Peptides against a protein of PDB entry 6FBK. Designs and how they scored, part 12

Target 1, 90 residues: chain A of PDB entry 6FBK
Amino acid sequence: EDTGVRVELAEEDHGRKSTIALRLWVEDPKKLKGKPKDNGAIEFTFDLEKETPDEVAQEMIESGFFHESDVKIVAKSIRDRVALIQWRRE

## One batch from the design tools (peptide; made by RFdiffusion4, then SolubleMPNN)

Design b1_p11_7_s3 (from b1_p11_7, 4 letters changed)
Fold by OpenDDE base, seed 3:
Structure b1_p11_7_s3 (fold): chain B 90 residues (1-90), chain A 11 residues (1-11)
Amino acid sequence: as target 1 above (90 residues)
Amino acid sequence: SKRVFRVTPKP
C-alpha cells in the first residue's frame, strides 16, 4: 500500500555489496498520523545482512524525524523498498 | 552509537 513515504536508492546497486545507500522522504503527509519534521530527504546506509527496517525506523523516531505513532508505517516503507531491491538481485 | 542521517533536498 501507499505509505506516503518514498524510499529510493541513493546510488546505483550492482548487487555486489551487503550495504546500500537509501534516500527517504515524505510524499503525502496526510498518510501519517503525526507531523514529521519534513526538512528534505533523509539519506542513510542500510546493511542488508545485519539491519532491519524496524530498527532504522526507530532510530529515525529517536532523531525526531517522525512521531512515534508512525514508526510502523516508516518501517514498512523501508521494508518494501529493501524487498524490491533484494528481488532484483536474484 | 547513533545512526548517521544526512538530510538533503528532496529529489
Scores: peptide ipSAE 0.734, ipTM 0.926, DockQ to the pose 0.902
Fold by OpenDDE base, seed 1:
Structure b1_p11_7_s3 (fold): chain B 90 residues (1-90), chain A 11 residues (1-11)
Amino acid sequence: as target 1 above (90 residues)
Amino acid sequence: SKRVFRVTPKP
């Protein structure tokens, strides 16, 4: 399902390390319950082995990027991209 | 520690 939040690799993935650089931004704000601070693309490192999408989403909310009511939508966006990256590595 | 987030222009 289209979450309205896009997540892409911020760097090429050679499948060599467990950490990846991601870029996340809002494409369709109508999909979100709250109004995000849509001021660009959020770049961050994600550890495929140690971190979870829900954990990162919570940290984004704590940083003020999204409303707490949208934690699940943000987490799903990250999860979907992470799954795709992992599937492509296999 | 807090996670590092960097905001850049949308691609």
Scores: peptide ipSAE 0.732, ipTM 0.925, DockQ to the pose 0.905
Fold by OpenDDE base, seed 2:
Structure b1_p11_7_s3 (fold): chain B 90 residues (1-90), chain A 11 residues (1-11)
Amino acid sequence: as target 1 above (90 residues)
Amino acid sequence: SKRVFRVTPKP
């Protein structure tokens, strides 16, 4: 499922650390229920062992980047990318 | 605590 939200690595992943740097941005705003703060790409670190996509998505909502109704679609975007990264590490 | 988010231009 295309969420309309793109998530990519903001740094090269050598599979050494439990933390990774990610970049997230809206590619297709019509996929979202609310209007996001389309300021650009959002960069952040993500701990593969301690954090969850839902928690990070909630924090983005709290920061005002997205509407609360879009928390699940944002979380899914992060989850899908994180899964791919973890699969590459195996 | 609040997470640190950095906004940069879209790729």
Scores: peptide ipSAE 0.733, ipTM 0.926, DockQ to the pose 0.892
Fold by OpenDDE base, seed 5:
Structure b1_p11_7_s3 (fold): chain B 90 residues (1-90), chain A 11 residues (1-11)
Amino acid sequence: as target 1 above (90 residues)
Amino acid sequence: SKRVFRVTPKP
């Protein structure tokens, strides 16, 4: 499913660490229920062993990047990218 | 939250 939110690696992944650098931005705002602040691409570190997409998405909302109504779609976008990265590491 | 978010121009 296309969430309208794009997530990519912000750094090259060598598969050595449990942490990865990600970049997230809105590609299709029509997929969102609310209107997020058009700030650009959000960069952050994600720990594959300790953190969850839902937690990060909630923190983005608390920071004002997205509306509460879009927490699940943001979390899904992160989850989908993380899964791809993990599959590539195998 | 203690999480650090950095905003840059989207690609």
Scores: peptide ipSAE 0.733, ipTM 0.927, DockQ to the pose 0.838

Design b1_p11_7_s4 (from b1_p11_7, 4 letters changed)
Fold by OpenDDE base, seed 1:
Structure b1_p11_7_s4 (fold): chain B 90 residues (1-90), chain A 11 residues (1-11)
Amino acid sequence: as target 1 above (90 residues)
Amino acid sequence: AARVFKVTPKP
């Protein structure tokens, strides 16, 4: 499913650490319910073993990047990319 | 939670 939110690795993943650097940005704002603060790409680290996409998405909303109504779509975007990265590590 | 978010230009 196209969430309209793109998530990519911000650095090359060698599969050596439990943490990864991600970059997230809006590609299609029409997919979002609210208006995001579309000011660029958001870079952050994600711990594959300890953190959840839902919690990170909520933190983005608390920081003012997205409307609270879009927490699930943002979380899904992160989840889908994280899953793909983990699959590639197998 | 005070997560660090860095904003950069879209690639």
Scores: peptide ipSAE 0.723, ipTM 0.917, DockQ to the pose 0.850
Fold by OpenDDE base, seed 5:
Structure b1_p11_7_s4 (fold): chain B 90 residues (1-90), chain A 11 residues (1-11)
Amino acid sequence: as target 1 above (90 residues)
Amino acid sequence: AARVFKVTPKP
């Protein structure tokens, strides 16, 4: 389903590294339970072999970007994009 | 861990 949170590649993926650069931002705030403290796009590196969407989402909560009640919706947004990127690499 | 997050304008 549409999480209201958009995740895209922040750089071109050549499929040669285990790490990718992602950009995440709120597209539909009414889909979130809490109110995000920032209105920008969050850029970060994600290791396809070592990291998980849930871990990264939790770290975003710890950094104050989202309310803890929205951790799962943020994680799902990352997971869905990562899966798509991995499918395109095959 | 201390993850690095960079905030930029929305596309």
Scores: peptide ipSAE 0.724, ipTM 0.917, DockQ to the pose 0.862
Fold by OpenDDE base, seed 3:
Structure b1_p11_7_s4 (fold): chain B 90 residues (1-90), chain A 11 residues (1-11)
Amino acid sequence: as target 1 above (90 residues)
Amino acid sequence: AARVFKVTPKP
């Protein structure tokens, strides 16, 4: 499913650390219900063992990057990328 | 604590 939000690794993943650096940005704003601030790519650290995509998405809303109505689509974007990274580590 | 977000140019 295309969320219109892209998430990529901001660093090379050698599969040795529990934390990863991610970069998130809007590719297709019409997929979102709100009007996101098109400031660029958002970089952040994600702990694969302790944190959840939903928590990070909520924090992005609180920071004003996205409208509350888009929290689920943002969370899904992060979840999908995290899943791919975890599968690659197997 | 508030999460650290860094905004950079899109790839």
Scores: peptide ipSAE 0.725, ipTM 0.916, DockQ to the pose 0.904
Fold by OpenDDE base, seed 2:
Structure b1_p11_7_s4 (fold): chain B 90 residues (1-90), chain A 11 residues (1-11)
Amino acid sequence: as target 1 above (90 residues)
Amino acid sequence: AARVFKVTPKP
């Protein structure tokens, strides 16, 4: 499913550490229920062992990047990319 | 804890 939110690696992943750098941005705002503060790409570190997409998505909302009604779609976009990264590491 | 988010231009 196309969430309208794109997530990519912000750095090359060599599969050596549990943390990865990600970049997230809105490609299709029509997919979101709220109106995000679309000022660019959001870069952040994600710990593959300790953190969850839902927690990070919630923190983005608390920071004012997205409306609370979009927590699940944002979390899904992160989850989908993280899954691909983990599968690629194997 | 407050997460660090860095905003940069879209690719």
Scores: peptide ipSAE 0.726, ipTM 0.917, DockQ to the pose 0.893

Design b1_p11_8_s3 (from b1_p11_8, 3 letters changed)
Fold by OpenDDE base, seed 1:
Structure b1_p11_8_s3 (fold): chain B 90 residues (1-90), chain A 11 residues (1-11)
Amino acid sequence: as target 1 above (90 residues)
Amino acid sequence: MKKEFKVLPKP
């Protein structure tokens, strides 16, 4: 499902390390309940073994990027991309 | 440690 939030690799993934660099940005703000900051892409690392989409999404909200009401949609966006990356590694 | 988020310039 289209969350309106896009997540992509910020660097080429050679499948060697558990940490990946991701970029996340709002593609369709209408999909969100809150009013996120109209920022450029948010770049961050994601540890495939230690971190979870929900935890990272919560950290983003705490940092003020998204409203708390959108935590699940943000988490889903990250989850979907992470899943694809993991599947491609297999 | 709090997670670091880098905000890139909007295109």
Scores: peptide ipSAE 0.712, ipTM 0.915, DockQ to the pose 0.754
Fold by OpenDDE base, seed 2:
Structure b1_p11_8_s3 (fold): chain B 90 residues (1-90), chain A 11 residues (1-11)
Amino acid sequence: as target 1 above (90 residues)
Amino acid sequence: MKKEFKVLPKP
């Protein structure tokens, strides 16, 4: 499913650290219910062992990047990328 | 602590 939100690695993943750097940005705002901030990308770290996509998405909402109604779609975008990264590490 | 987010400039 195309969420309209893209998440990519901000650095090369050598598969050794539990923490990865990610970049998230909106490619298709029409797929979001709320109006996200008009910025380039949001860069952040993600701890594969301690954090969850939902928690990070919720913090993005609190920071004002997205409307609360889009927390699930944002979380899904992060989840899908994280899962892919973990699968590739397998 | 609140998570840190770095906002990059929009191209």
Scores: peptide ipSAE 0.711, ipTM 0.915, DockQ to the pose 0.757
Fold by OpenDDE base, seed 4:
Structure b1_p11_8_s3 (fold): chain B 90 residues (1-90), chain A 11 residues (1-11)
Amino acid sequence: as target 1 above (90 residues)
Amino acid sequence: MKKEFKVLPKP
């Protein structure tokens, strides 16, 4: 489903590292229950071996980027993109 | 340690 949150690679993925650089931003705020901070894209690394979308999403909530009620939708956005990246690596 | 997030300027 369209989460209203977009996640893309922030750098070219050569498929050699366990970590990838991601960029996340809100495309459709009305898809979220809470009101996200009015800022640009959020860049961060994601360790394919050590981190999970839910953990990272929770960290974003704790950092104040999103409302707690939107943790799952944010996590899903990250998960979906990570899955696509992993599929491309295979 | 808390995960680092880099906030880019809004377009």
Scores: peptide ipSAE 0.711, ipTM 0.914, DockQ to the pose 0.748
Fold by OpenDDE base, seed 3:
Structure b1_p11_8_s3 (fold): chain B 90 residues (1-90), chain A 11 residues (1-11)
Amino acid sequence: as target 1 above (90 residues)
Amino acid sequence: MKKEFKVLPKP
């Protein structure tokens, strides 16, 4: 499902580390309820074993990147990308 | 500690 939020790998994944680098940005702001900050891409690490998409999304809200009403759609965007990465590692 | 986020310049 198109969330309007895009998440991509910020580095090549060789499938060897439990931590990956991700890049996230708003592609279609009309799909969000709030008005996110007009920033460039947000880069961050994601620990496949210790972190969750919901937890990271909440941290982004607290940092002021998104409105609290959009936490679930942001979390979904991260979750969907992480799932694809994990499936490719199989 | 709170997670670190790096904001890149918008192209």
Scores: peptide ipSAE 0.711, ipTM 0.914, DockQ to the pose 0.724

## One batch from the design tools (peptide; made by RFdiffusion4, then SolubleMPNN)

Design b1_p12_1_s2 (from b1_p12_1 with E1M H8D)
Fold by OpenDDE base, seed 1:
Structure b1_p12_1_s2 (fold): chain B 90 residues (1-90), chain A 12 residues (1-12)
Amino acid sequence: as target 1 above (90 residues)
Amino acid sequence: MKREFKVDPEIP
């Protein structure tokens, strides 16, 4: 499903390390319950072995980027991109 | 530890 949140690699992935750089931004704000604070892209690292999309999403909420009611949709956006990256690494 | 987030206003 389309979450309205876009997540892309912030760097080229050669599939050699467990840590990747991601960029996340709102593409369709109508799909969120709350209103995002910023209109720009949020850049962060993600450890494919140690971290989970839900944990990262929760940290984004704590940082004030999104409303708490949107934690699951943000997590799903990250999860979907991470899954694609993992599949491409196979 | 706090996660580091960097905002890029140029995107999108």
Scores: peptide ipSAE 0.679, ipTM 0.905, DockQ to the pose 0.794
Fold by OpenDDE base, seed 2:
Parts: C-alpha cells; sequence; structure tokens
Structure b1_p12_1_s2 (fold): chain B 90 residues (1-90), chain A 12 residues (1-12)
C-alpha cells in the first residue's frame, strides 16, 4: 500500500555495515490522519540488525514530527524501504 | 537517550 511517505537512502549502500542513513518525507499528506509539524526531509540512521521501523516511528512521534495516529503508516514506510534495501543486498 | 533527527527544509 502507498503510505504517502517516502523513504530513501541518504548515502550509497555498499552492503558492508548494518547501519544505514535514511531520508524520510511526506509526498501525500492526505494519506496521513494528522498534520506533520515540518515540511522537509528527516534524516536519520537505522541499524538493520538492532532496530525496528515501529520503534523508530515512535521516536519520530515523540520528537513531534508526526501525530501518534500515524505511527503505523510511518513505520510501514520505513519497513518497506528497509526490506527493499535488504533485498538489493542479496 | 533520544534519537538524533536532522531536518532538511529544502527537501523535497
Amino acid sequence: as target 1 above (90 residues)
Amino acid sequence: MKREFKVDPEIP
């Protein structure tokens, strides 16, 4: 499902380390229940072995980037990109 | 500790 939230690599992935840099932004705000605080790309690191998309999304909520009602859609956007990155590493 | 998030207002 199209979450309306886009997640991309913020760096080239050589497939050598578990930590990657990601960039996340809203493409279609109509798919969100709440209104994002900022209209820009959020850059962050993600550990493929130790972290989960849901936990990272929850941290974004705590930071005030998204409404708590959108935690699952944000988590899904991260999950989908992470899965794609892992598939490309194979 | 809290995660570090950097916001780039020029993207997208």
Scores: peptide ipSAE 0.678, ipTM 0.905, DockQ to the pose 0.815
Fold by OpenDDE base, seed 4:
Structure b1_p12_1_s2 (fold): chain B 90 residues (1-90), chain A 12 residues (1-12)
Amino acid sequence: as target 1 above (90 residues)
Amino acid sequence: MKREFKVDPEIP
């Protein structure tokens, strides 16, 4: 399922660290229930061992980037990218 | 501490 939210690596992944740099932005705002505050890419670090996509998505909402109704779609976009990165590391 | 987020307005 296309969430309309894109997540990519913000740095080269050497597969050595549990922490990765990610970039997240909205490609299709019509997929969201609310309207995001910014149209740019949000850059952040993600710890593959300690953090979850749902927690990070919640923090984005708390920071005002997305409406609370869109937490699951944002979390899914992060989860899908993280899973892909983990598969490539194996 | 809040998570640090940085916005790049040039992307996309």
Scores: peptide ipSAE 0.679, ipTM 0.905, DockQ to the pose 0.803
Fold by OpenDDE base, seed 3:
Structure b1_p12_1_s2 (fold): chain B 90 residues (1-90), chain A 12 residues (1-12)
Amino acid sequence: as target 1 above (90 residues)
Amino acid sequence: MKREFKVDPEIP
């Protein structure tokens, strides 16, 4: 399912470290229930071994980037990208 | 500590 939220690597991944740099931005705001605060890409690091997409999404809501109603869709977008990255590493 | 987020307004 297309979340309308895009997540991409902000750096080249050589599959050597557990920490990766990501960028997240809204491509289709109509798929969100709330109105996103900004239109730019949010850059952040993600630890593949220690962190979860749901935790990061919740932190984005707390920071005011998204409405609480969209926490799960944001988490899904991160989860889907992380899964692809991990699958490519194997 | 709270997570660090950086916004790049030029992307997209």
Scores: peptide ipSAE 0.680, ipTM 0.905, DockQ to the pose 0.809

Design b1_p12_1_s3 (from b1_p12_1, 5 letters changed)
Fold by OpenDDE base, seed 4:
Structure b1_p12_1_s3 (fold): chain B 90 residues (1-90), chain A 12 residues (1-12)
Amino acid sequence: as target 1 above (90 residues)
Amino acid sequence: MKKVFKVSPEVP
């Protein structure tokens, strides 16, 4: 499913660290219920062992990047990319 | 600590 939110690796993943660098941005704002604060890319680290997509998405909402109504869309975008990265590490 | 989010105006 197309969430309208794109998530990619900000750095090459060599599969050695428990943390990865991600970049997230909106490709299709029509998929969101609210209007995002910025139209650029958000860079952040994601700890594969300690963090969850839902909690990170919630922190983005609290930081004002997205409306609370879009937390699940943002979380799914992160989850889908993280899952793909983990599958590639196998 | 609060998670750090860095914003860039450029979209890849």
Scores: peptide ipSAE 0.630, ipTM 0.875, DockQ to the pose 0.933
Fold by OpenDDE base, seed 3:
Structure b1_p12_1_s3 (fold): chain B 90 residues (1-90), chain A 12 residues (1-12)
Amino acid sequence: as target 1 above (90 residues)
Amino acid sequence: MKKVFKVSPEVP
């Protein structure tokens, strides 16, 4: 489903490392309950072996990027992109 | 340590 949050690779993935660089931003703010503090892109690394979409999303909430009620939709956005990247690595 | 997030004004 369309979460209104877009997540893309910030760097080309050659499938050689367990870490990837991601970029996340709000594409449709109407799909979020809260109002993001920033309208830019959030860049971060994601460790495919150690991190989870839910925990990363929670840290974004704690950093003030999103409203607490939007944690699951943010996590889903990250999860869906990570899954797609993993499938492409196979 | 707390995860690092970098904010950029540019959106692809």
Scores: peptide ipSAE 0.630, ipTM 0.876, DockQ to the pose 0.883
Fold by OpenDDE base, seed 1:
Structure b1_p12_1_s3 (fold): chain B 90 residues (1-90), chain A 12 residues (1-12)
Amino acid sequence: as target 1 above (90 residues)
Amino acid sequence: MKKVFKVSPEVP
């Protein structure tokens, strides 16, 4: 599923730490139910052992980056990228 | 503490 939200590594992943640096931005705003407050990229760390895509997405909503109705689509975007990174580590 | 999000105008 194309969420319209892109998530990429913000730095090289050497597979040594449980924390990774990510960058998230909107490629297709028509896929979202609401309008993002900002049109730039959001940079953040993600702890592979302690955090979940759903919780991080919820924090983004609380921070005002996305409409509350888009929490699941944002979470999916993060989840898909995180899964891919973990698969590459194995 | 609230998670930190940094906004950048750069879009790869």
Scores: peptide ipSAE 0.629, ipTM 0.875, DockQ to the pose 0.899
Fold by OpenDDE base, seed 2:
Parts: C-alpha cells; structure tokens; sequence
Structure b1_p12_1_s3 (fold): chain B 90 residues (1-90), chain A 12 residues (1-12)
C-alpha cells in the first residue's frame, strides 16, 4: 500500500469546513513509473464534497507534476489520506 | 477554472 507519495494536512483540521488543506510530495521516486516534475511539496485545497482523488490527480498531471502513467498511484495516495481524515472527523 | 497548486521547496 506504500505508494511512495506522501500526503498530509497542511493545516490543522477542525472538522468545520468541507475543504481541507493538503501537502503532497514524493517520498520514494522509485515507486513511480515516470519522473516527477519537481522535488518540492505541492500544496492544494481539497473539497471533501465536490472533488475526487482521481480528478485532482488528473489535474496534477495536466499541470505537469507527474507522468500520466502515475495517475492511479497519485490518486491512491490522496484517497488514502482523505479517508483517514474523514475517519478522524467521525 | 484551473485548480491552484502551490509548490514549496520545503519538504517535511
């Protein structure tokens, strides 16, 4: 289940908003098929009600951050973190 | 509109 991509909250989640701030970065590039564009952390908001990990991952690829072949692994990393956050809110 | 992604050189 280790995607080599790490995703964490960029700010404290009080469970009051439908949006959360996330930070995503590559921890193990060997897990990816392609070469990431940058080696820094990508910060973005995620709407728990309107957005999906797959759609956000696609937008990252369209922006050139990741190779198209890695859409699934990026989406999974986001999905897994979002799930944990939602479980914590409950 | 296009989603905003901010890149930071600081990685935890």
Amino acid sequence: as target 1 above (90 residues)
Amino acid sequence: MKKVFKVSPEVP
Scores: peptide ipSAE 0.626, ipTM 0.871, DockQ to the pose 0.872

Design b1_p12_1_s4 (from b1_p12_1 with E1S H8S)
Fold by OpenDDE base, seed 1:
Structure b1_p12_1_s4 (fold): chain B 90 residues (1-90), chain A 12 residues (1-12)
Amino acid sequence: as target 1 above (90 residues)
Amino acid sequence: SKREFKVSPEIP
């Protein structure tokens, strides 16, 4: 499913660390219920072993980047990219 | 939240 939110690696992944740098931005705001805070890219680190997409999404909402009603959409976008990265490492 | 988020207007 197209969430309208894109997530990419902010750095090259050599598959050696449990943490990765990600970049997230909105490509299609119509897919979101609320209006995003910024139209730029949000960079953050993600621990593949300890953190979950839902937790990170919630923190983004708390920081004011997205409306609370879009937490699941944001979480899904992160989850989909993380899964792809993990599959590529295997 | 105490998570660090870096915002940049530059999009890949």
Scores: peptide ipSAE 0.625, ipTM 0.864, DockQ to the pose 0.785
Fold by OpenDDE base, seed 4:
Structure b1_p12_1_s4 (fold): chain B 90 residues (1-90), chain A 12 residues (1-12)
Amino acid sequence: as target 1 above (90 residues)
Amino acid sequence: SKREFKVSPEIP
């Protein structure tokens, strides 16, 4: 499913660290219920062993990047990318 | 908790 939110690696992944750098931005704002405060790309680190997409999405809401009604769609976009990265590491 | 986020211009 197309969430309208894109997530990509911000650095090359050599599969050595549990922490990866990600970049997230809105590709199709019509998919969101609210309007994001920024139109830029958000860069952050994600620990594959300790953190969850839902927790990170909640923190983005608390920081004011997205409306609370869009937390699940943001979490899904992160989850989908993380899954691909983990499968590629196999 | 508090997380560090870095905002940059939209990627073309």
Scores: peptide ipSAE 0.629, ipTM 0.867, DockQ to the pose 0.793
Fold by OpenDDE base, seed 2:
Structure b1_p12_1_s4 (fold): chain B 90 residues (1-90), chain A 12 residues (1-12)
Amino acid sequence: as target 1 above (90 residues)
Amino acid sequence: SKREFKVSPEIP
């Protein structure tokens, strides 16, 4: 499913660390229920072993980036990218 | 908890 939210690596992944740098931005705002507060790209670190997409998405909402109604779609976008990254590491 | 987020111009 296309969430309308794009997530990419913000740095090259050498598969050495459990933490990765990600960049997230809205590609298609019409797929979101609410309106994002910012139209830029959000960069953040994600720990593949300790953190979950849902927790990070919730923190983004708490920071005011997204409406709470879009927590699941944001989490999914992160999850999908993380899964792909983990697949490449295998 | 507080997470660090860096906002920059959207990538074209």
Scores: peptide ipSAE 0.629, ipTM 0.866, DockQ to the pose 0.800
Fold by OpenDDE base, seed 5:
Structure b1_p12_1_s4 (fold): chain B 90 residues (1-90), chain A 12 residues (1-12)
Amino acid sequence: as target 1 above (90 residues)
Amino acid sequence: SKREFKVSPEIP
């Protein structure tokens, strides 16, 4: 489903590295329970072999980007995008 | 966390 949070590749993926660069931002704020403190795009790297969407989302909450009540919806947005990226690599 | 996050300007 539409989480209201958009995640895209920040760099072209050639499927050669286990690490990818992602960009995440809120597209529909009313989908979130809390109000994000920032309205910009958050860029970060994601290791497809060592990291999980839930852990990264939790780190974003701890950094103050999102309210703790929205950790699951943020994690889902990352998970869904990562799944699509991995699908294209196959 | 030690993760680095870079914030870019608002996406149109």
Scores: peptide ipSAE 0.630, ipTM 0.866, DockQ to the pose 0.744

Design b1_p12_2_s1 (from b1_p12_2 with E2K R7A E12R)
Fold by OpenDDE base, seed 1:
Structure b1_p12_2_s1 (fold): chain B 90 residues (1-90), chain A 12 residues (1-12)
Amino acid sequence: as target 1 above (90 residues)
Amino acid sequence: DKEVEEAIEELR
C-alpha cells in the first residue's frame, strides 16, 4: 500500500541496539502542518521494545506535524518500515 | 524527541 508517507533509517542499523533513528517525510507537503519553508523530514528515535507506531504517530499529531485524519496512515508507514527493519535483523 | 531535520526537497 502506498500511503504517501516515507520512512527510512536515519542511521546505519547494525542490529545491536533496541533504538533506531528514523526519518519520515511525505510525498505531498500539504500533509505537513506548518510553513512550506519549514516543512521537512521528521527525524526521531524509535524504541523497538517500548514504543508502538500508533503511539508515535499520535504524538506527532499532538505535536502538530500532521492532521488528525492522517494518524493511521502515519502509523502504518512507521509500522511497515519497522517490520522491515526487524525482518532484516533476523 | 521529534525534530525537523532536513527539507523534504533534499530527500526527494
Scores: peptide ipSAE 0.042, ipTM 0.682, DockQ to the pose 0.036
Fold by OpenDDE base, seed 2:
Structure b1_p12_2_s1 (fold): chain B 90 residues (1-90), chain A 12 residues (1-12)
Amino acid sequence: as target 1 above (90 residues)
Amino acid sequence: DKEVEEAIEELR
Protein backbone atom coordinates (compact mmCIF):
# COMPACT_ATOMS: atom_id res chain seq x y z
CA GLU B 1 0.00 0.00 0.00
CA ASP B 2 1.27 3.43 -0.99
CA THR B 3 0.45 5.70 1.93
CA GLY B 4 1.95 8.80 0.34
CA VAL B 5 4.30 9.02 3.33
CA ARG B 6 7.91 8.04 2.75
CA VAL B 7 10.22 6.89 5.54
CA GLU B 8 13.90 6.18 4.93
CA LEU B 9 17.08 5.72 6.89
CA ALA B 10 18.89 9.01 7.44
CA GLU B 11 22.09 7.06 8.17
CA GLU B 12 23.68 3.77 7.28
CA ASP B 13 22.38 1.02 9.55
CA HIS B 14 25.12 -1.30 10.74
CA GLY B 15 22.74 -3.11 13.08
CA ARG B 16 24.86 -2.26 16.12
CA LYS B 17 22.62 0.09 18.11
CA SER B 18 18.99 0.13 19.19
CA THR B 19 18.44 3.65 17.83
CA ILE B 20 18.15 4.57 14.16
CA ALA B 21 17.97 7.91 12.39
CA LEU B 22 14.97 8.22 10.08
CA ARG B 23 13.72 10.75 7.57
CA LEU B 24 10.04 11.20 6.81
CA TRP B 25 8.45 13.23 4.02
CA VAL B 26 5.01 13.47 2.46
CA GLU B 27 4.51 13.13 -1.28
CA ASP B 28 1.42 15.35 -1.13
CA PRO B 29 2.38 18.64 0.55
CA LYS B 30 -1.27 19.30 1.42
CA LYS B 31 -1.06 16.55 4.05
CA LEU B 32 1.82 18.31 5.79
CA LYS B 33 0.30 20.60 8.41
CA GLY B 34 3.57 22.10 9.59
CA LYS B 35 5.88 24.71 8.09
CA PRO B 36 7.70 22.71 5.38
CA LYS B 37 4.72 22.74 3.01
CA ASP B 38 6.57 22.31 -0.26
CA ASN B 39 9.77 20.34 0.22
CA GLY B 40 10.51 19.69 3.87
CA ALA B 41 11.35 16.46 5.63
CA ILE B 42 11.23 15.40 9.26
CA GLU B 43 14.36 13.82 10.66
CA PHE B 44 14.13 11.94 13.93
CA THR B 45 15.66 9.16 15.97
CA PHE B 46 13.68 6.01 16.64
CA ASP B 47 14.49 3.66 19.52
CA LEU B 48 13.74 0.13 18.32
CA GLU B 49 13.41 -1.11 21.90
CA LYS B 50 11.49 1.71 23.59
CA GLU B 51 9.35 3.51 21.00
CA THR B 52 6.39 2.45 18.86
CA PRO B 53 5.27 3.82 15.49
CA ASP B 54 1.89 4.77 16.95
CA GLU B 55 3.44 6.78 19.78
CA VAL B 56 5.88 8.54 17.47
CA ALA B 57 3.11 9.34 14.98
CA GLN B 58 0.95 10.74 17.79
CA GLU B 59 3.85 12.90 18.94
CA MET B 60 4.18 14.30 15.42
CA ILE B 61 0.46 15.11 15.37
CA GLU B 62 0.72 16.88 18.71
CA SER B 63 3.72 18.81 17.40
CA GLY B 64 1.59 20.03 14.48
CA PHE B 65 3.31 18.19 11.63
CA PHE B 66 0.19 16.36 10.44
CA HIS B 67 -3.58 16.36 10.73
CA GLU B 68 -5.11 14.12 13.37
CA SER B 69 -6.86 12.15 10.63
CA ASP B 70 -3.50 11.08 9.20
CA VAL B 71 -1.99 9.62 12.38
CA LYS B 72 -2.61 6.03 11.29
CA ILE B 73 -1.11 6.63 7.86
CA VAL B 74 2.02 8.10 9.43
CA ALA B 75 2.22 5.29 11.98
CA LYS B 76 1.84 2.65 9.27
CA SER B 77 4.59 4.21 7.16
CA ILE B 78 6.97 4.26 10.12
CA ARG B 79 5.98 0.72 11.11
CA ASP B 80 6.57 -0.65 7.62
CA ARG B 81 10.02 0.92 7.39
CA VAL B 82 10.99 -0.18 10.90
CA ALA B 83 9.88 -3.74 10.13
CA LEU B 84 11.97 -3.75 6.96
CA ILE B 85 15.01 -2.48 8.88
CA GLN B 86 14.55 -5.16 11.52
CA TRP B 87 14.17 -7.85 8.85
CA ARG B 88 17.42 -6.75 7.23
CA ARG B 89 19.22 -6.84 10.57
CA GLU B 90 18.48 -10.57 10.94
CA ASP A 1 13.60 14.73 18.96
CA LYS A 2 11.79 15.61 15.75
CA GLU A 3 13.43 18.17 13.51
CA VAL A 4 12.29 19.79 10.29
CA GLU A 5 15.01 19.68 7.67
CA GLU A 6 15.41 21.34 4.30
CA ALA A 7 14.41 19.58 1.10
CA ILE A 8 16.30 16.41 0.38
CA GLU A 9 17.62 15.79 -3.13
CA GLU A 10 14.81 13.36 -3.92
CA LEU A 11 12.24 16.13 -3.38
CA ARG A 12 14.08 18.74 -5.48
Scores: peptide ipSAE 0.039, ipTM 0.668, DockQ to the pose 0.035
Fold by OpenDDE base, seed 4:
Structure b1_p12_2_s1 (fold): chain B 90 residues (1-90), chain A 12 residues (1-12)
Amino acid sequence: as target 1 above (90 residues)
Amino acid sequence: DKEVEEAIEELR
């Protein structure tokens, strides 16, 4: 499923830490809230043991990065990438 | 609270 939201590793994953750096960008700039400085991506850390994609997505909404209607799409995109990273670690 | 950084050059 193409959500229009892309999430990838912002660093090389050595599989040693529970925290990973991720990069997130949206193909449709209309889905971004605020004033992006050109075509920007959001880089953030994600704790594989403590955080959930839904909660992280909600925090991004509260911070004003996305519209509330897109929270589930953002969460799904993060979840899918995180799952892939975890599969590669195992 | 969550650290978020906007990266521009990395998409170019």
Scores: peptide ipSAE 0.045, ipTM 0.688, DockQ to the pose 0.035
Fold by OpenDDE base, seed 5:
Structure b1_p12_2_s1 (fold): chain B 90 residues (1-90), chain A 12 residues (1-12)
Amino acid sequence: as target 1 above (90 residues)
Amino acid sequence: DKEVEEAIEELR
């Protein structure tokens, strides 16, 4: 599924930490909200053991990065990337 | 913490 939201590693993953650095950006600038610029990306740490894509996405909405209607799209994009990273660690 | 970075074209 093409969500229009891209999520990638912001650093090389050596599989040694429970936290990873991720970078998230949207292809359509209309999906951005608030202070971020149209070509801005959000960089953040994600704890593979403690955090969930849905809660992280909701936090981003509450912080004003995205519209409320896009929370599930953001969460899915994070989830799909995290799943791929976890698969590569096995 | 969340950080905003510009220039996504360089990230592609």
Scores: peptide ipSAE 0.040, ipTM 0.671, DockQ to the pose 0.037

